# Peptides against a protein of PDB entry 3ESW: the designs that were tried, part 237

Target 1, 322 residues: chain A of PDB entry 3ESW
Amino acid sequence: NNIDFDSIAKMLLIKYKDFILSKFKKAAPVENIRFQNLVHTNQFAQGVLGQSQHLCTVYDNPSWHSIVLETLDLDLIYKNVDKEFAKDGHAEGENIYTDYLVKELLRYFKQDFFKWCNKPDCNHCGQNTSENMTPLGSQGPNGEESKFNCGTVEIYKCNRCGNITRFPRYNDPIKLLETRKGRCGEWCNLFTLILKSFGLDVRYVWNREDHVWCEYFSNFLNRWVHVDSCEQSFDQPYIYSINWNKKMSYCIAFGKDGVVDVSKRYILQNELPRDQIKEEDLKFLCQFITKRLRYSLNDDEIYQLACRDEQEQIELIRGKTQ

## One batch from the design tools (peptide; made by RFdiffusion4, then SolubleMPNN)

Design b2_p27_4_s3 (from b2_p27_4, 13 letters changed)
Fold by OpenDDE base, seed 4:
Structure b2_p27_4_s3 (fold): chain B 322 residues (1-322), chain A 27 residues (1-27)
Amino acid sequence: as target 1 above (322 residues)
Amino acid sequence: SEEELKKLEELLKEFLRKWIKEEASKY
């Protein structure tokens, strides 16, 4: 009997797809209980859940995308993308174009659009007066600042004129299109929205050790790519551990389709104790949230995302960008 | 590296364990 290897392969692929899809079925009662217990008993888990409730969905706002695209110099951006794309001898329509777009958006954002704000300039003395600013502390937002999802306002006194300057830490990325200044939080927040506005698949990466960045899914590279707007960095996940010699414990990526522990991509040395949650519980938490985020997707979408997840897990285990 | 291979083997074993468990739950 000639073994029909093609038939066997097809049958195995079907069974494999069904198995993968079965993982994304509605959570069993026992999993719900485990999840509830975990988020009620573990502060880190509660924090991850809270972040997921915001970061996984907030950037999927078509009205915000329109405002972003109306605010950016699209003519300049696409001109520069087209120029660099053509210079490297790529044909129009190649998937690599999006990588050039992200690289130009990094350039444009850092060089032309947004400003780093260690300390604000004095509102009275004008530009380049931040050196004269003394921090007085932080306070709650006023009535106007509160309209733009402001959690805290840093207060500064000018040593020259004595006037007070407020630096509201806005979490509304649309307000950041106006203010065009901030630290890693504001940079990453607005840049995440910018990338999303171009229809890109983007995750917000939270590091427990007070840094944040993005990941972009490159269709050309067929993987998640490190993107740091503050550093104008593309595909340099090593910069924190190696270049900065930063000590880190957790890096968690938040996207519309999932929550993923990406610590292995970024923590290459100087690992801090991962003592906030059990590894198995963190894995369970991320998978559980991811499963919930995918409940409305069809079987083909679920399967495609699951294949991408497995590829990412293989990458993270190998410690090499594939 | 031997470490990478071991990690890959662990991933594959975990996958297989999950698959077996899921298939066993159907019967």
Scores: peptide ipSAE 0.016, ipTM 0.460, DockQ to the pose 0.049
Fold by OpenDDE base, seed 1:
Structure b2_p27_4_s3 (fold): chain B 322 residues (1-322), chain A 27 residues (1-27)
Amino acid sequence: as target 1 above (322 residues)
Amino acid sequence: SEEELKKLEELLKEFLRKWIKEEASKY
């Protein structure tokens, strides 16, 4: 009997799909108990959960997307994207257009739209007076600042005029469209929303060692791509470990469809001790949160996302961007 | 032979890797 290899292959693919889907079924009671115990006993796990409850969903706001698109110079952005896309003669197909869009958004955001703020200018002395500002510390928001999800206000005294200037650390990304200044937190927060407003698949990456950036899923490259708005960086995950010689322990990506430990993509040298949680417990935590985020998806959506996840895991194990 | 089984396992792993890549490209 000629072995019908095509039939066997189809059967294997069906069994594989069933196996993958089985991992995303409703959590067993034992998994729920393990999860609850982990988040109640491990502070790092509680922190990851807390971040996931915010970062995985906050940017999926249609009203915010509309405000962003109304605020940006879309004519300039698309003109520049079209210009760069036209240089490559359409040879690489339509999917590359989104990579050009993200690159232009990085340029536009850093060069035309947003400003880095080490110290604020003096409210009394005006522009280019930040050199005269002395930090006095931080305090809670006032009644006006509290309207814009402000947890901390940095206080500065002008050495020239003696007046106090407040620098609110706003977490409301819509307020950041007005203020157009901040540090890595404000940059990443607003830029994540900007990318989401163009309908892109985006993750917020939190590094324990006081930095944050984005990842964008490129359909052209068929992978997650490093995106840092502060650095105007596209697909340069090595910049922290190699260029900055930064020491790091954890990088966690937060998206609408999952939470992923992406430390292996960014921590290439000078790894700090990963002592905040057991590796098995972190893996379990990320998988459990991811599973919860996917509970409303159909089997085909779950399967496609699981294939993407497996491809990413292969990439991360190989230590090579494919 | 054990060697043939190992070769088959490696071929299957390569197949799965290629297949996952192809399926992920459709999404």
Scores: peptide ipSAE 0.017, ipTM 0.482, DockQ to the pose 0.587
Fold by OpenDDE base, seed 5:
Structure b2_p27_4_s3 (fold): chain B 322 residues (1-322), chain A 27 residues (1-27)
Amino acid sequence: as target 1 above (322 residues)
Amino acid sequence: SEEELKKLEELLKEFLRKWIKEEASKY
């Protein structure tokens, strides 16, 4: 009897789907108790939860997407993407177009749109005066700065004219479309919104050791791809551990559909102690938050996302990111 | 496609690993 392998495969897929869907059912009372106890007793867990409440949803704002698309030079961007796609993209299929778009957005953002601000220019002396600026410290926002989700303002004195210049650290990405300057926080914040405005699947990656970047889900590569707007970097997860020799303990990715520990993608050497939370508790926390973020999705959406999650976990275990 | 078959195979392997781990924890 010819074993009907196709029927067996279909039956296994149905069973697998049912198994996956069972994991995304309403959390058991014991899981809720574990979650509540964890976030109340562990400061790192509380921090991850707090970040997830903001970063997983804040960028899903259609009004912000419209403002971004109206602010960017879309004609220039698409002209450059079309030019690169016309060279090589037709041989690789239409899905590669989005990779070219992300690469052009990285170029455009760093070269044409946004500025790195180590120190601000003097408001009185004008452009290219940052070398004359002495830090005096940080303070809270004034009434105007507070309108744009500003938590901290860095204060600088000009050594030439003696005037004070304020550098507000805005968390409102729409304000950053106007100011067009910042450090890794402002860069990653606005660039995450920019990528989202093109309808892309994007995660915000938080590193405990004071750096932040993005991940983009490439349909062409069929995986999450490292994206750092500060570095104009695409698919170079090794740059921190290898090129910078950076010591790191945790990298956590925050997206609309989940929270994932992506430390294995980026921490290749010089790993710092992972002593902030038990590994099992961190895994539980990320899974619990992910389950909550997916509560309104249908069975097919849950299944597709779960398949993507499993592929990512296999990738992270095998070290086959490239 | 051969690529789809490989993806399916990896998903099935992971399913089996998880299933075995969950069943083993009951005993």
Scores: peptide ipSAE 0.017, ipTM 0.485, DockQ to the pose 0.052
Fold by OpenDDE base, seed 2:
Structure b2_p27_4_s3 (fold): chain B 322 residues (1-322), chain A 27 residues (1-27)
Amino acid sequence: as target 1 above (322 residues)
Amino acid sequence: SEEELKKLEELLKEFLRKWIKEEASKY
């Protein structure tokens, strides 16, 4: 019996597409109940939901993209990208240009645009005075700071002049285009917006152990690529576990099209207990939020994204990012 | 046979994985 493998394959692909699309249809009542119970009873789940409500949508703002593109030195950026692409990129095809762009944006952002702020300079004494600054603690924003989505203000006293300097922890990325300083939170926030402003598929990765970074979907590499603006790092997911010897429990990626547990990409050793939520409940939560984010998409878009998701899951299981 | 079904399932999984990869590369 000559099994027509091609006909069977075609039938399987049709059934598979229908099966995938069926998973992204409106949630069953039982799934809604499970979701509601989970977010009401599990603090970690509530935190993931809260982050998704912000991080999955906030960067999809055309007005912000325009402001970013008007603020950056695009002539310098593209000149540098073109220069690097002219060396090696022509042999690898047009899709690699975007990887060069992201690498230049990492360089530009760290070297030319943004600053790390462990302690602020004294507002009275001027530049290079951070060594004289003593932390006094944190407080709520004032009336001006509150306009820029500021949750916390770090307070510093100058040991030289005795004046107080405020370091607002702004969450408004447009304000960060002005201030041009911060820690990992501000760096990742603004850099995520910058990448989005170039029309890139970007995710914000939250690590429970006080770090944050980006992922960019490279069309050249056909996968999600680790991007850390603080480290000027491209495709180095191992830096935390291996180079820093960092202990980690959870890494969650937040994008417009989904929420994904990416812990397997970054937690290569020194895994901390994953005791905040059951693994099955975390998987359910991420899938449920992802499903909600895709409700407005057509069947072809849903299917494409589902294929991308499955490819990522295969990658994460196989450990191919080494 | 149960063994033939397992082999078929593995082949189908491999096919689906390859196809998903190819289809994901088109977008």
Scores: peptide ipSAE 0.020, ipTM 0.503, DockQ to the pose 0.460; fails the geometry check

Design b2_p27_4_s4 (from b2_p27_4, 17 letters changed)
Fold by OpenDDE base, seed 1:
Structure b2_p27_4_s4 (fold): chain B 322 residues (1-322), chain A 27 residues (1-27)
Amino acid sequence: as target 1 above (322 residues)
Amino acid sequence: NEELKKKFEELLKMFLEKWLKEEASKY
């Protein structure tokens, strides 16, 4: 009896697909109860849920994408991408073009478009006066600042002229296209929207220890790639743990198709206690939110994303980018 | 039997890893 290995392989693939799809079926009543109990009893879980409700969907706004594309110097960007692609890209295929695009967007954003703001310049004394600014504290937004999703305004006094300068911490990324300045929060917020506006698969990565960055799914590399707009960094997940010697506990990635604990990609040394939630409960939470985000997808889309998830989990377990 | 089971599990993992890589390259 010639064992039809091709038939066995096909049957195994079908059963594997069915098994994968079974994980993404509508949540059982017991899973819903576990989820509700977790988010009501664990503050960290509630925080992750709250962030997912915003960060997973806010950047999927076609109107915002149009405004971004109208605001950026697309001619300069594509000219630079084409120039770099022409050097090396023809040998490696069309998918590498997107990696060159993301690298140019990092350059353009940091060098030409956006500014780091530790302290604002004095509104009265003009440019390059931030050295004269003393922080007085923070307050709520005024009526104008409130129009742009501003939660906090930092207040500074000029040591030279004595005038007050306001630095609103805007959460509206469209307002950031105008102001063109901020810290890691404003940088990551607007840069996430910029990447999304080019139709890219992007995640927002939240680190509990006061930093934020992006991940981009490279079709060329066939994996999630670290992207930090503040650092003009592409595929350097080690920079925080190794270069900065930063201590970290949690890194959570938020995307339209899922929420993933990516801590293993970034926390290579100096790990802080992971005491905010049980590891099993965090895994359950991320999977449950991911499952909800995929409820409207068809079986082929679910299967494709699940294959991507499994590859990422293998990468994260090995602690090596393949 | 335990050693064969472990070897089979390793082979299955390698097969799944290879297959996932090949399927992800098609899409």
Scores: peptide ipSAE 0.017, ipTM 0.491, DockQ to the pose 0.375
Fold by OpenDDE base, seed 5:
Structure b2_p27_4_s4 (fold): chain B 322 residues (1-322), chain A 27 residues (1-27)
Amino acid sequence: as target 1 above (322 residues)
Amino acid sequence: NEELKKKFEELLKMFLEKWLKEEASKY
């Protein structure tokens, strides 16, 4: 009797889909209680929740996407992407085009569009005067700065002319399209919006040890890819632990479809104590927030995302065994 | 159906990898 392997495979896939969908059902009362207790008793959990409420949804703004696309030199970007794709992209398939796009956006953003700001230039003395700037401290935003989601303003005095220059730390990414300067926070914030504006699957990665970057889901590589706009880095998750010898405890990725502990991708050595939350509670927290973010999705979308989540978890395990 | 076979192979791979992880955690 020829075993109908196709019928068995179909049945197995149906049962597996049902099993996966069962995990994304409405949270049980006990899970809601556990979640509430965790975010009320654990400061780290409260911080992750607070970040998720902003970072998971803020970049899904069609009006912002339009403003970004109108602001960027799309002709230059696509010309460069087409040029690189024409060399070898046809052999690798159409999905590789998006990887070339992200690589060009990294180049364009760092080289042509945005500026690193250790210290601002003096507003009075003009360009290339940052060397003359002395930090005086930080202040709250003024009435104008407050319009652009500014939490802190760094104050500098010019040693040459004695004038004060304000460096507002804007969190409004649309304002950053105008100012075109900042540190890792401003870079990652605006670059996350830029990638989202091209219709890409993007996560914002927060590191507890004062760094931030992106991840992009490559359809060509079929995985999440490290993307750091500050470093013009694509698929180099090792740069922090190995190249910088950075000590780290937590890396948390925030996207529209979920919150994921990605520490295993980036913390390869010099791991700091993970003492801010129990590992089981962090896993529970990320899963619970992810369930809430997916609540409005249909069964097919939930299933596809769950398969992607499982593939990522496998990747994160294998990467420690190599 | 090659597509169904591919999906089944992916599912089996995911299952085996999860199983291996769970078994490795017992030792």
Scores: peptide ipSAE 0.018, ipTM 0.492, DockQ to the pose 0.054
Fold by OpenDDE base, seed 4:
Order: C-alpha cells, then structure tokens, then sequence
Structure b2_p27_4_s4 (fold): chain B 322 residues (1-322), chain A 27 residues (1-27)
C-alpha cells in the first residue's frame, strides 16, 4: 500500500490550520474572568490595555493617511528611493523596494521634515534660541491646545527677553504635521502615522523606560524590523542596550493586529527587573488583546497572522535578529 | 507539489520552533 504522503501532508496542514484557528475563537468564560481580574488588579496590565485601545486603532484613519500624503514631498521621497534602489542593482521586486522606502522616509523625516525639540525656541527671539530657555514646569492645555489632544504643556521663560514660550505636547499627529517638532513621543507618533499612510504594517513600540519607536513588517526580510525615526535607524534593535547602554525592563509593540512583548529583541543586556506583572500573565494579556483585535478577520487572515506570530516568537527566542 | 512542500517545510519549521520554545521554557 503506497503511503500517499501528499494526502497525509494535506490532512496534517488542514488539522494544523484548524488547531491554530481554534486558538483565535472567542475567549472562554474562564479567560474573560482571568482578563478582567488581571486588568482590575494589575496596574501594568491596565496600562497595556489602555495603550492598546488607542495605539492599535488610532493610526487606521484613511482621512489622516490622505492628509499625510498631501503634506509630504512625495516626488522627492520617491526620487530618492528610486535612486538608491537603482544603485544597488536590485531586480524589480516590490518587496525590497519597501525597505528602501522606509529608509528614505527615515532620512526625509529626520533631515527635511521634523525637528527635535529638547527646549523650544523663544517665540519672540526666533530660531536657534533654545539655549536661552529655562523650564518653568508643566501645566494643562489651554482651550486651543486642548483641541489637538494635548495632555501637558511645558512652559519656558527666555533668559534674554523674559517672554514665556509654551511647548504643547500634542498627541494629535495631524497637528504635528503643522508644528513639525517634538521629542521621541511626537516623533514616533507622527512617523507611525506616516508609515501607515503608505499602507505598511507598523507597530508602535513602547518602552517602560521612557522611549518609543516603531517596527515595520518587511515583506522582503519576512520579519518585524526595528525603526527609530529619532535615530534614523533601520534594523538596529541593539542601539538601546549596547550603544546607549540603556537599562530596560519591557518593550511592548502595539499594532492593528496585535500586542506583542518584544523585549527580547531590544533588551540584550542591562535588563531591569520585570516585576510589574508575572510573565505568564503578560503573555496571556497580549494574547487576549491580540485575539480580540482579530475577531473580525477571516480564517485565512487569522492563519497568516498566526504563522507570522509564531515566526516572530521563534526569532525572539533564538536571539537571531541578525 | 512545490507549494505543498513549502507549506510542509513552513509547518515543520513552526513545529520545530514550537518544540524549541517548549524546551527553552523548561530551562
């Protein structure tokens, strides 16, 4: 009896797909209870949930994508992408071209579009006057600033003219297209929207130790790629742990299709205690939120994303990001 | 046959990799 290996392989694939899809079925009552108890009792879990409710959905706004694309110098961007793509002699393949696009967007954003703001320039004295600015503290937004999702306003006094300059910390990325300045929060917020506006799979990475960056899913590399707009960095997840010698405990990635603990990608040394939540509870939380985000997807989309998740989790365990 | 082989190789990779996770969690 010739063993029909093809039939067996097909049956195994079907059963495996069914098994994977079974994990993404509606949560059992016990899982809902565990989730509710976790988010009501653990502050870190509350924070992750709260961030997921915003960061996983806010960038999926077609009107914002249009405004971004209308605001960027697309002719310059694509001209530079085409130029760099042509230099490296790559055959016409859409997958690698997107990596060049992201690299150019990093260049364009840092060099041509957005400005780092440690301290604002004096509104009265003009450009390059930030050295003369003394922080007075922070206050709530005024009525105008409140229209642009402003949580806090940093107040500065000019040592030269004595005038007060306000630096609103806007969370509205459309307002950031106008202001074109900020710190890691504003940079990552707007840059995440920019990447999303090109139809890319993007995650917002939150680090507990006061930094934020992006991940882009490269179809060419078939993995999530570290992207830091502040650093103009592409595929350099080691920069924080090694180059900065930064101590870190948690890095959580937030995307439309899921929430993932990506700490193992970025925390290579100087790990701080992971004492905010039990590892199993964090894993459960991320999986539970991810499952909810996928409830509207079809079985093929769920299966493809589940395969991507498993590949990422293997990458993270093997430490083979390089 | 090539597509099925690719899918099987992907599956085998996923299984091996899941096994590696389960083993890594024991240490």
Amino acid sequence: as target 1 above (322 residues)
Amino acid sequence: NEELKKKFEELLKMFLEKWLKEEASKY
Scores: peptide ipSAE 0.016, ipTM 0.490, DockQ to the pose 0.058
Fold by OpenDDE base, seed 3:
Structure b2_p27_4_s4 (fold): chain B 322 residues (1-322), chain A 27 residues (1-27)
Amino acid sequence: as target 1 above (322 residues)
Amino acid sequence: NEELKKKFEELLKMFLEKWLKEEASKY
């Protein structure tokens, strides 16, 4: 009896697909209870949930995408992408074009579009006056600033003219298209929206130790790629742990299709204690939120995303960017 | 026995990765 190995393989693949899909069915009552208990008893879990409710959905706004595309110099961007793509040749396939696009968007954003603001310029003295600014503290937004999702306003006094300058920390990315300045929060917020506006799969990465960046899913590389708009960095996840010698405990990625602990990608040395939550509870939390985000997807979409998740988990275990 | 098990697990992971890449390229 010739064992039909092809038939056995096909049956195993079907059973595997069914098994994967079974994990994404509605949560059992016991899972819901565990989730509710976790977010009510663990402050870190509550924080991750709160961030997921905003960051996983806020950038999926078609009206914002249109405003972004109308605001950017698309002619310059595509001209530069086409130029770099033509130099390296068409031999690597069409999917590599998107990697060139993201690299140009990083260049364009840092060099031509957005500005780092350690201290604001004096509103009275004009440009290049930030050196004369003394911080007085922070306060709540005024009535105008409150229209643009502002939680905090930094207050500065000019040492030259004595006038007060306000630096509102806007969370509205559309307002950031106007202001064109900020720190890592404003940079990452607007740049995440920019990447999403080109139809890309993007995650917002939150680090507990006061930094934020993006990940882009490269179809060419078939993986999540580190993207930091502040650093004009593409595929350099080591930059924080190695180049900056930064100590870190948690890096959590937030996207429309899931929440993932990506700490293993970025925390290569100088790991801080992971004492905010049990590892099994964090894993459960991320999986549970991810499952909820996928409830409206069809079986093929769920399966494709699950395959992507498994590839990422293998990558993260190996500690090798493939 | 543990070294053989680890080597088998690595080979299985490599096979699964290759298979997943091939399957993802069909969509």
Scores: peptide ipSAE 0.020, ipTM 0.491, DockQ to the pose 0.257

